# Ledger of designs, part 266: peptides against a protein of PDB entry 6GMG

Target 1, 331 residues: chain A of PDB entry 6GMG
Amino acid sequence: DSDDRVTPPAEPLDRMPDPYRPSYGRAETVVNNYIRKWQQVYSHRDGRKQQMTEEQREWLSYGCVGVTWVNSGQYPTNRLAFASFDEDRFKNELKNGRPRSGETRAEFEGRVAKESFDEEKGFQRAREVASVMNRALENAHDESAYLDNLKKELANGNDALRNEDARSPFYSALRNTPSFKERNGGNHDPSRMKAVIYSKHFWSGQDRSSSADKRKYGDPDAFRPAPGTGLVDMSRDRNIPRSPTSPGEGFVNFDYGWFGAQTEADADKTVWTHGNHYHAPNGSLGAMHVYESKFRNWSEGYSDFDRGAYVITFIPKSWNTAPDKVKQGWP

## One batch from the design tools (peptide; made by RFdiffusion4, then SolubleMPNN)

Design b2_p21_3_s3 (from b2_p21_3, 9 letters changed)
Fold by OpenDDE base, seed 1:
Structure b2_p21_3_s3 (fold): chain B 331 residues (1-331), chain A 21 residues (1-21)
Amino acid sequence: as target 1 above (331 residues)
Amino acid sequence: SMAEIERALETYKQSHLDKAA
C-alpha cells in the first residue's frame, strides 16, 4: 500500500513556515510546512542553511521513520537501544494481581509487562550514556582514542557497559556510522561527532513461532533490557505489528520520535518530533503531518505498541539537526 | 536496501493519532 507514497515538492530556501496548529499538547503541521521549518532551523551545515535535497524529501515522505531518517542522516538501525524495566514490580504484580473482568491471563501478563517499563528512566539512561560518549568523543582524533576514553569514563563511573564485548553495538556504533567516515562529516575524527537520541515504539509479540496469545497480547519476556547496562537486544524486531484481537482490528508496525541532543534537564520539557504516516496527498491516508510533542505525549504511546526503546546514534557536529534547544511549533 | 525499507513500511497504514482521537 506504499504505492500511494509521493515525495513532497521542494520548498524555496527562503520560504518561512506557516504557523503550527496546537493540538492535544502537540504542535502539528503538514509535511511541506515542516520542510520550510527544517530549512530555516535544522538544515544548517557549518552554519549555512541548506535546501532539503530530493533524497532527504524522499526519506521524510516515509512518515514517522522519515523524520528520524532525515535528521540522523541514515535509516534507523536501532542497534544501540536502551530501556528500563522494573523486575520487582513485574513479579509482584503477577503474583498478587488479578486479571480484570473479561481479561484473559495472557492479556493480563502482557499488560503487566508493558506497565513495568519506565519510559522516563529508559530515556534518562540513554541520555546518561550519550553524555559519557560525548565526553569520550571530545578531543579524540581517532577511533582508538575514543574507545580508550570511553573505557576510562565507564570505569570511573563503575558502569556495567565496561564489560560489553568490543564488537557490541555499544563500541562499534561510531565506526558503523556513515557520516563519521564522510569528508564533510566526521572525516574519521571522533571529536567532530556527537551522540544523538531517537525513540522507537514497537510490538513485543513478533515471534511467529510463539502462541497466538503472545502475538495478540504481548510477549512478557521479549525485548527486556539487560540488567545493569539497560541494553535491549533489538535483533528480533522485524517490524511486525500486533495481531488483531477482533475482526477488522488492525495495528501499525512502529512509531519513531526524534529527540536529538537537547540539553533540557527536565524530561517533561523535551520536544519529540514525529510523523503520522507516509505522504499520500492523493491517496486515502492523505498528506503526511509532522508533530512536535512533549515527552509526556510521546512516551504515552498507543495500544499498537507495548515496547519503547531509546536509541543512540551519531551525527556530525556541523549539522544543526540536533540543537541544544528545540522550540515547539512556529513561530 | 530501499526495497527492504519499503517492505518494512508497507504495514504502516494508519495514523496513530487518528486512532487515539
Scores: peptide ipSAE 0.034, ipTM 0.743, DockQ to the pose 0.353
Fold by OpenDDE base, seed 3:
Structure b2_p21_3_s3 (fold): chain B 331 residues (1-331), chain A 21 residues (1-21)
Amino acid sequence: as target 1 above (331 residues)
Amino acid sequence: SMAEIERALETYKQSHLDKAA
């Protein structure tokens, strides 16, 4: 029940976090303790630590999306999303493979489609694009200069994104970022902004006009990246969870993981921050927990989801919510 | 194992809220 959600109380600015709990390569803590860490490590504006505001604590309390929300400064729009799909693998497995014992054809096709996504390549594509965007931002003092730089960078790399429409999420993402327009943010200066990455896990079978099998086992054709660009059309993602396949079964609507702007070249060593559910300390769900997971832990996802997208957005460089290095856990 | 991780975390992942900005 969403009515059980509680905003975590304020934490003193100088309060140090308690140690995180290690679990299967993850670091875990309760949301209140994450706030303490956040204030010490990620809260800095123009180099000065900040207490997490009531508004930010409220955002955070919404769970996994709250982690991305508080660190990106806005509710995720998911418009600039990337993935990688191995079409050859998919076709080959459908042709030469067969359903497992007890597996329906629809279940088989859904599983094969899920397995045909390459999370690492999807992540790398997002990082590649973010790097291009950051280069375009670096010396641009107005949006026009940014866009010109971006087009030049794409042309130099022979990137298919150069053919995207001017109104596409790719080119419009910066201007549509609230913090870009804020006086204490970008102040309409692209060079004051940087590209950051988060990931969303969700269900492909969200079309209510499709077959029940697709809603239960996935839609193999849904949310595939466009060839060349890697862009995923997220317009049909309406946060609809997987349909139950058996009585009493239920699935979560989505999961979000925050990466930011880590410079670690090895994808396997990158840290992803995410939450389990909305904060309900007095409810059945209990207190919200925050996890800091390595890429392999994050990218594995859950049976609730058969799609993963890596999304680019922007934050002011003056924010420290996306540092070059993220340390897992505490201390 | 990844399967063990999933089972452990599934106990916590029952619902996520969506809110429009």
Scores: peptide ipSAE 0.023, ipTM 0.634, DockQ to the pose 0.076
Fold by OpenDDE base, seed 2:
Structure b2_p21_3_s3 (fold): chain B 331 residues (1-331), chain A 21 residues (1-21)
Amino acid sequence: as target 1 above (331 residues)
Amino acid sequence: SMAEIERALETYKQSHLDKAA
């Protein structure tokens, strides 16, 4: 029960983290210890270390989404999302492939669709776009200048995003970022902002008006990226979990992983930070744990999810929640 | 161990919050 959620207590600003626990290629720690690391490494505003505020600790306490929330400064809106889908593979497998023994047609189609997504290419696309955006931001001192720069960059790269509508999440993302408007944030100056990336895992079969099979095994046609741009329409993502396939079975509604703005060129070496569940140290669920995973561990996901999106948002450059290099674990 | 993974997954599946944007 969400009512058992507790806000982690404040940690002294100078308290060093305890060592993380290695776990199947991940580094794991309890949320309180993550706060300690966060304060030492990610808390800096204008170069000054900060104690995590009560509000930030409260955000963090919500679990996987909390990690992205505290680092991005806002609850994820997921509007500017990217993915990669191999349409040819999908069509070919549906045409020429066969269900496995005991696999229903719906289950087969759902699985084939899931397998037709390429997490690495989706991530690469998001990084590419973020890079373009960062170039557009660099010397832009108002939104108009940013948008002009962005269009020029896209034109130079012959990117299909140049054809997006002005009202598209692609072009509106910056102005819709609260920290962009904050005096101590962007202060309406694009050059003070940078693009950052997080990822969301979720279920495709969320349409309650669709067949039960789609809700149980996935909707093969849902949440596909647009050709050329890679943009995913996330408007139908309502945080509805996968439907149970057997009595007593339950699935979670989403998972979030924070990447930020790492410059590591090798995707496999990038670090993704995420949480398991809301913090309930006195409840049945126990304390929240935070994981720092390599891309391979993150992108594997869970059976709860058949979609992965890579989302771009913005934070002030003065924040250190998205450093160029992220070290896994502690020390 | 596989047992530890299974336990972790079970906890994960039962503990996520429904948070709206």
Scores: peptide ipSAE 0.024, ipTM 0.647, DockQ to the pose 0.078
Fold by OpenDDE base, seed 4:
Structure b2_p21_3_s3 (fold): chain B 331 residues (1-331), chain A 21 residues (1-21)
Amino acid sequence: as target 1 above (331 residues)
Amino acid sequence: SMAEIERALETYKQSHLDKAA
């Protein structure tokens, strides 16, 4: 019950974190200790570390989405999302593959669709686009200059994104970012902003008007990226979890992982920060824990989800919530 | 709104990581 959620208390600005502990290839700690690390490493504004505010602690307390929320400065809207889907693989497996023993046709199709997504290529596409956007931002001092630069960059690369509508999430994302308009943020200067990435895992079978089989086993046609651009229409994502296939079975609605703007070229060495659930130290769920996972651990996902999207948003360059290098765990 | 956020998180009661552990 969300009513059991508690805002973690403030941590002294100079308090150092306790060591993280390993957990299945991840670095794991309780939320209070993450706040300590965050204040030492990620809290810096214009080079000065900051105590996490009550508002930020409240955002963080919401769990996995809270980690992305506090680091991006806004609740995820997921409008500028990318993925990679192998259509040929999907068609071939449907045609030539067979359901496993005991697997229904719907289960088979859902599984094949899930397996036809490539998390690494989806992540790479998002990084590619973020790089293009960052080049467009670099010397642009108004939105018009940014958009012109962006179009030029896309044209030079023959990128299909150049054909997107001016009102699309791709072109409107910057102007719709609250921190872009803040005096201590972008101050309406694109060159003061940078593109950052987070990831969302969710369920494809969310349409209440669809068959029960799609809600239980996935909708093979839902949330596919557009050809050429890699853009995923996220408008139908309503945070509805997978339907149970057996009595008493339950699934969670989503997972969020924060990447930021790491420059590590090897995807396998990138670090993803995420939470397990909302902070309920006095409830049945217990205290919130924060995980720092390598890409392998993050991209593996869970049976709760059959879709992964990599989302681009923006933060001020003066923030250190998305540094070039992220160190896993503590110390 | 916070109410909308809370509704979105209502179903997020058990971590999949806890399930896997």
Scores: peptide ipSAE 0.040, ipTM 0.747, DockQ to the pose 0.393

Design b2_p21_3_s4 (from b2_p21_3, 14 letters changed)
Fold by OpenDDE base, seed 5:
Structure b2_p21_3_s4 (fold): chain B 331 residues (1-331), chain A 21 residues (1-21)
Amino acid sequence: as target 1 above (331 residues)
Amino acid sequence: MEERIKKEIETAYNSHLAKAA
């Protein structure tokens, strides 16, 4: 089925988008039309509009991950991920709650764990950390200066991240960003980079050595954020989908949503851009569609997933793929 | 190569909502 994937054709640089279609609080359009919008709004390098390259169009064609890919400049590694988990709520519900009618113990525990995550707080934590990073980047002209600034910022805020190992994804994320090293990107100058955020939805029950119940209903202990820091160890995420609970049932392996660096203080008003599936205009799935969703629509997720992580990466400030303000839809 | 999304999530979800409405 994946063999049906097609790279969308190039769109003329000055081609204006057709109007998006509103759908359930989202703005929706076909991928080619998103390319048109992207070229008009997000394509700018050093203030100059650019045509989406063939490589970028190919990245985009992979669906939801493609949106994050083309805007971040790299395939998501998901190493610097944040979430918020209410341990007290989880323990209390397990102790005092009970399975619903027809719900197994495993289903109950999985559900309780899922519900113990707070998507908004997770997102806010990522934004907080991104802000700290951006302050550390602002006047740092080498990595050493950036790291020193970062440590100072964390100390001033008494942030638990100050205790992370130097090899932690938190401290190594910048130097591991390809665009940081590129001449036309950061050129090894932290002050030319900015922190950006995307989100990944995925399944907790990915351990093949675990019980079938965990694969079907979730692993309550998996992918929890570390206390104090909010960091999620994503090393065990292998893009394994939820196991079917009935014959013929199937789940998707992940969903990605691009936020970038919006400055909107109200989380509910932030816009998240994502795709439905890989582009297969001549296949059974059809053309890829791109959605611009408000936070409520994005964070709601699907039954396919019981985890949401908010990931920080970096892009050059010269890119306009993460503007301060994102307008939903077109016009 | 990394795994890619292979199903249309939005359609499935919307269909579910439609059934629930």
Scores: peptide ipSAE 0.025, ipTM 0.647, DockQ to the pose 0.083
Fold by OpenDDE base, seed 1:
Structure b2_p21_3_s4 (fold): chain B 331 residues (1-331), chain A 21 residues (1-21)
Amino acid sequence: as target 1 above (331 residues)
Amino acid sequence: MEERIKKEIETAYNSHLAKAA
């Protein structure tokens, strides 16, 4: 019950975190201890560490989405999303593969579709696009200059994104970022902003008018990236969870992981920060925990989800919520 | 209506990351 959610208390600015605990290849800690780490490592504005505000602590208390929320500065809109799908693999497996013992045809098709997505290639595409955007931002002092730079970069790379409509989330994402317009943020100066990345896991079978099989086992045709660009139409993502396949079974609506702007070239060595559930220390769920996972741990996902998207947004360069290097755990 | 809260990270039968502190 959402009524059990509690905002974590404030932590003194100079309080150091307790050591994280290793857990299933991840670094784990309780939310209050993450706040301590966040204040020491990620809170800096213009080079000065800040106490996490009550508003930020409230955002964080929502769980996995809260981690992305507090670090990006806004609730995820997921408009600029990328993925990679192997159409040839999908068609070949459907044609030449067979359902497992006890697996229905719908379950087989859903599984094959899920397995035809490449999380690593999706992540790499997002990083590629973020790099292009960052180059376009670097010396642009108004939005028009940014857009001109972006188009030039795309043309030089012969990128299919150059053909997107001017109203596309790709071109409109910066102007629709609240922190871009803030005086202490971008102040309408693109060169004060940088592109950052987070990831969302969700269920493909969300159409309530579709077959029960698609809601239970996935919609093989839903949320595929457009060829050439890798863009995913997220307009039909309504945070609807997977339908139960057996009595008493239940699934959750989504998972979010924060990457930011790490420069580590090896995807397997990148660190992803996420939460388990909303903070309910006095409820049945208990206190919220925060995990720092390697890419392999994050991208594996859960049976609740059959889609992963990598989303680009923007934060001010004066924020330290997306540093070049992220260290897993504490110390 | 947008759901903003996540109740669990895993299902009840595989929820090692969703356990209480």
Scores: peptide ipSAE 0.026, ipTM 0.652, DockQ to the pose 0.152
Fold by OpenDDE base, seed 4:
Structure b2_p21_3_s4 (fold): chain B 331 residues (1-331), chain A 21 residues (1-21)
Amino acid sequence: as target 1 above (331 residues)
Amino acid sequence: MEERIKKEIETAYNSHLAKAA
């Protein structure tokens, strides 16, 4: 019950975290301990440690989305999302493959579609675009300069994103970032901002007007990336969970993982930070836990979801919520 | 703006595995 959500208490600024618990390639801790780590490692503004504010703790308490929320500085809008889909694989498997024993046609098609997404390639596409954006930001002191730089970079790389409309999420993302406009943030100076990445897992079968089968087993045609750009239209993502396939079955609506701006070239060595559920220490769900997972662990997802998107947003360079290197766990 | 939703992400099964490890 959402009514059981509690804001974690403040942690002293100088309190060191307890050791994280390693588990199957992940490092796990309770939310209060993550706050301690966050204050020691990620809280820095202009090089100065900050105590996590009540507002930030409130954001964090919402669970997986809270981790991305507190580190990005805003509730995820998911407008600039990327993925990779193997159309040839999908068509071939539908044509030449067959349902497993006991698998319905709809279930088969949904599964094939899910398996046709490549999480690693989707992540790499987002990183590629983020890199281009960062180059465009570097010496741009107004939005116009940023946009000009971005278009030049895209043209040089013959990137299909150069053909996007000026009002598209791709070009409007920076100006729509609250921290870009803040005096202590970007102060309307693109060169003070950097691109960061997070990931969202969600369900494809969210159209209430579609068949029950699509809601139960996935919509094979939904949330595919556009050819060339890799952009995913997220406008139809309404945080609707997968429909139950049997009585008593229930699914969660989404998962969020925070990557930031790590420079590790090996995707498998990148660290993704995420939460399990909203903080309910006195409720049935219990205290919120935070996980730092390697890409392999993150990208595996859950049966609750058949889509993964990698989203680009922006934070001020003065923030340390997206460092070049993220160390898994503590110490 | 997306609706702010509180939710559980980790299934009971996954949570159990995490605790057991």
Scores: peptide ipSAE 0.027, ipTM 0.657, DockQ to the pose 0.134; fails the geometry check
Fold by OpenDDE base, seed 3:
Structure b2_p21_3_s4 (fold): chain B 331 residues (1-331), chain A 21 residues (1-21)
Amino acid sequence: as target 1 above (331 residues)
Amino acid sequence: MEERIKKEIETAYNSHLAKAA
């Protein structure tokens, strides 16, 4: 019950975190302890540590989305999303493969579609685009300059994104970022902003007008990236969970993982921060826990989800919520 | 096999509306 959600109490600014607990290759801790780490490591504005505000603690308390929320400074809109889908693999498996014992045709097709997404390539595409954007931001002191730089970069790389509409999420994302317009944020200066990345796991079968099979086993055609750009149309993602396939079965609506702006070139060594559920210390779910997972553990996802998208947004460079290096756990 | 993390996710805002803004 969402009514059980509680905002974690404030932690003293100088309080050091307790050690994290290893959990299947992840580092795990209770939300209160993550706040302590966050204040020590990620809270800095203009190089100065900040206590996590009540508002930020409230955002965080919402679970996995809360981690992305507090670090990005806004509730995820997921408009600028990327993925990679192997169409040839999909077609080949459908043609030459067969359902497993007890697997329905719809279940087979949904599974094959899920397996045809390449999480690593999707992540790399997002990183590639983020790099292009960051180069465009570096010397741009107004949005017009940023957009001009961006177009030049795309032209130089012969990137299909150059053909996107001016109002597309790709070109409009910066001006639609609240922190870009804030006096203490970007102050309308693109060079004060940087691109950051988070990931969302969700269910493809969200169309209520489609077949029950698609809602249960996935829609093989939904949320595929556009060829060339890798852009995923997220407009139909309404946080609708997978439909139960058996009595008593239930699925959650999404999962979010925060990457930020790590510079680690090896995707497998990157760290993703996420939460298990909203904070309910006195409820059935219990206290919220925060996990810092390597890419392998993050990208595995859950049976609740058959899609993964990697989303680009922006934060002020003065924030330290997206440092170049992220270390798992504590110390 | 890794332990499945028990998840119950709450959202404060309608994602569709947020994307439209």
Scores: peptide ipSAE 0.033, ipTM 0.703, DockQ to the pose 0.042; fails the geometry check

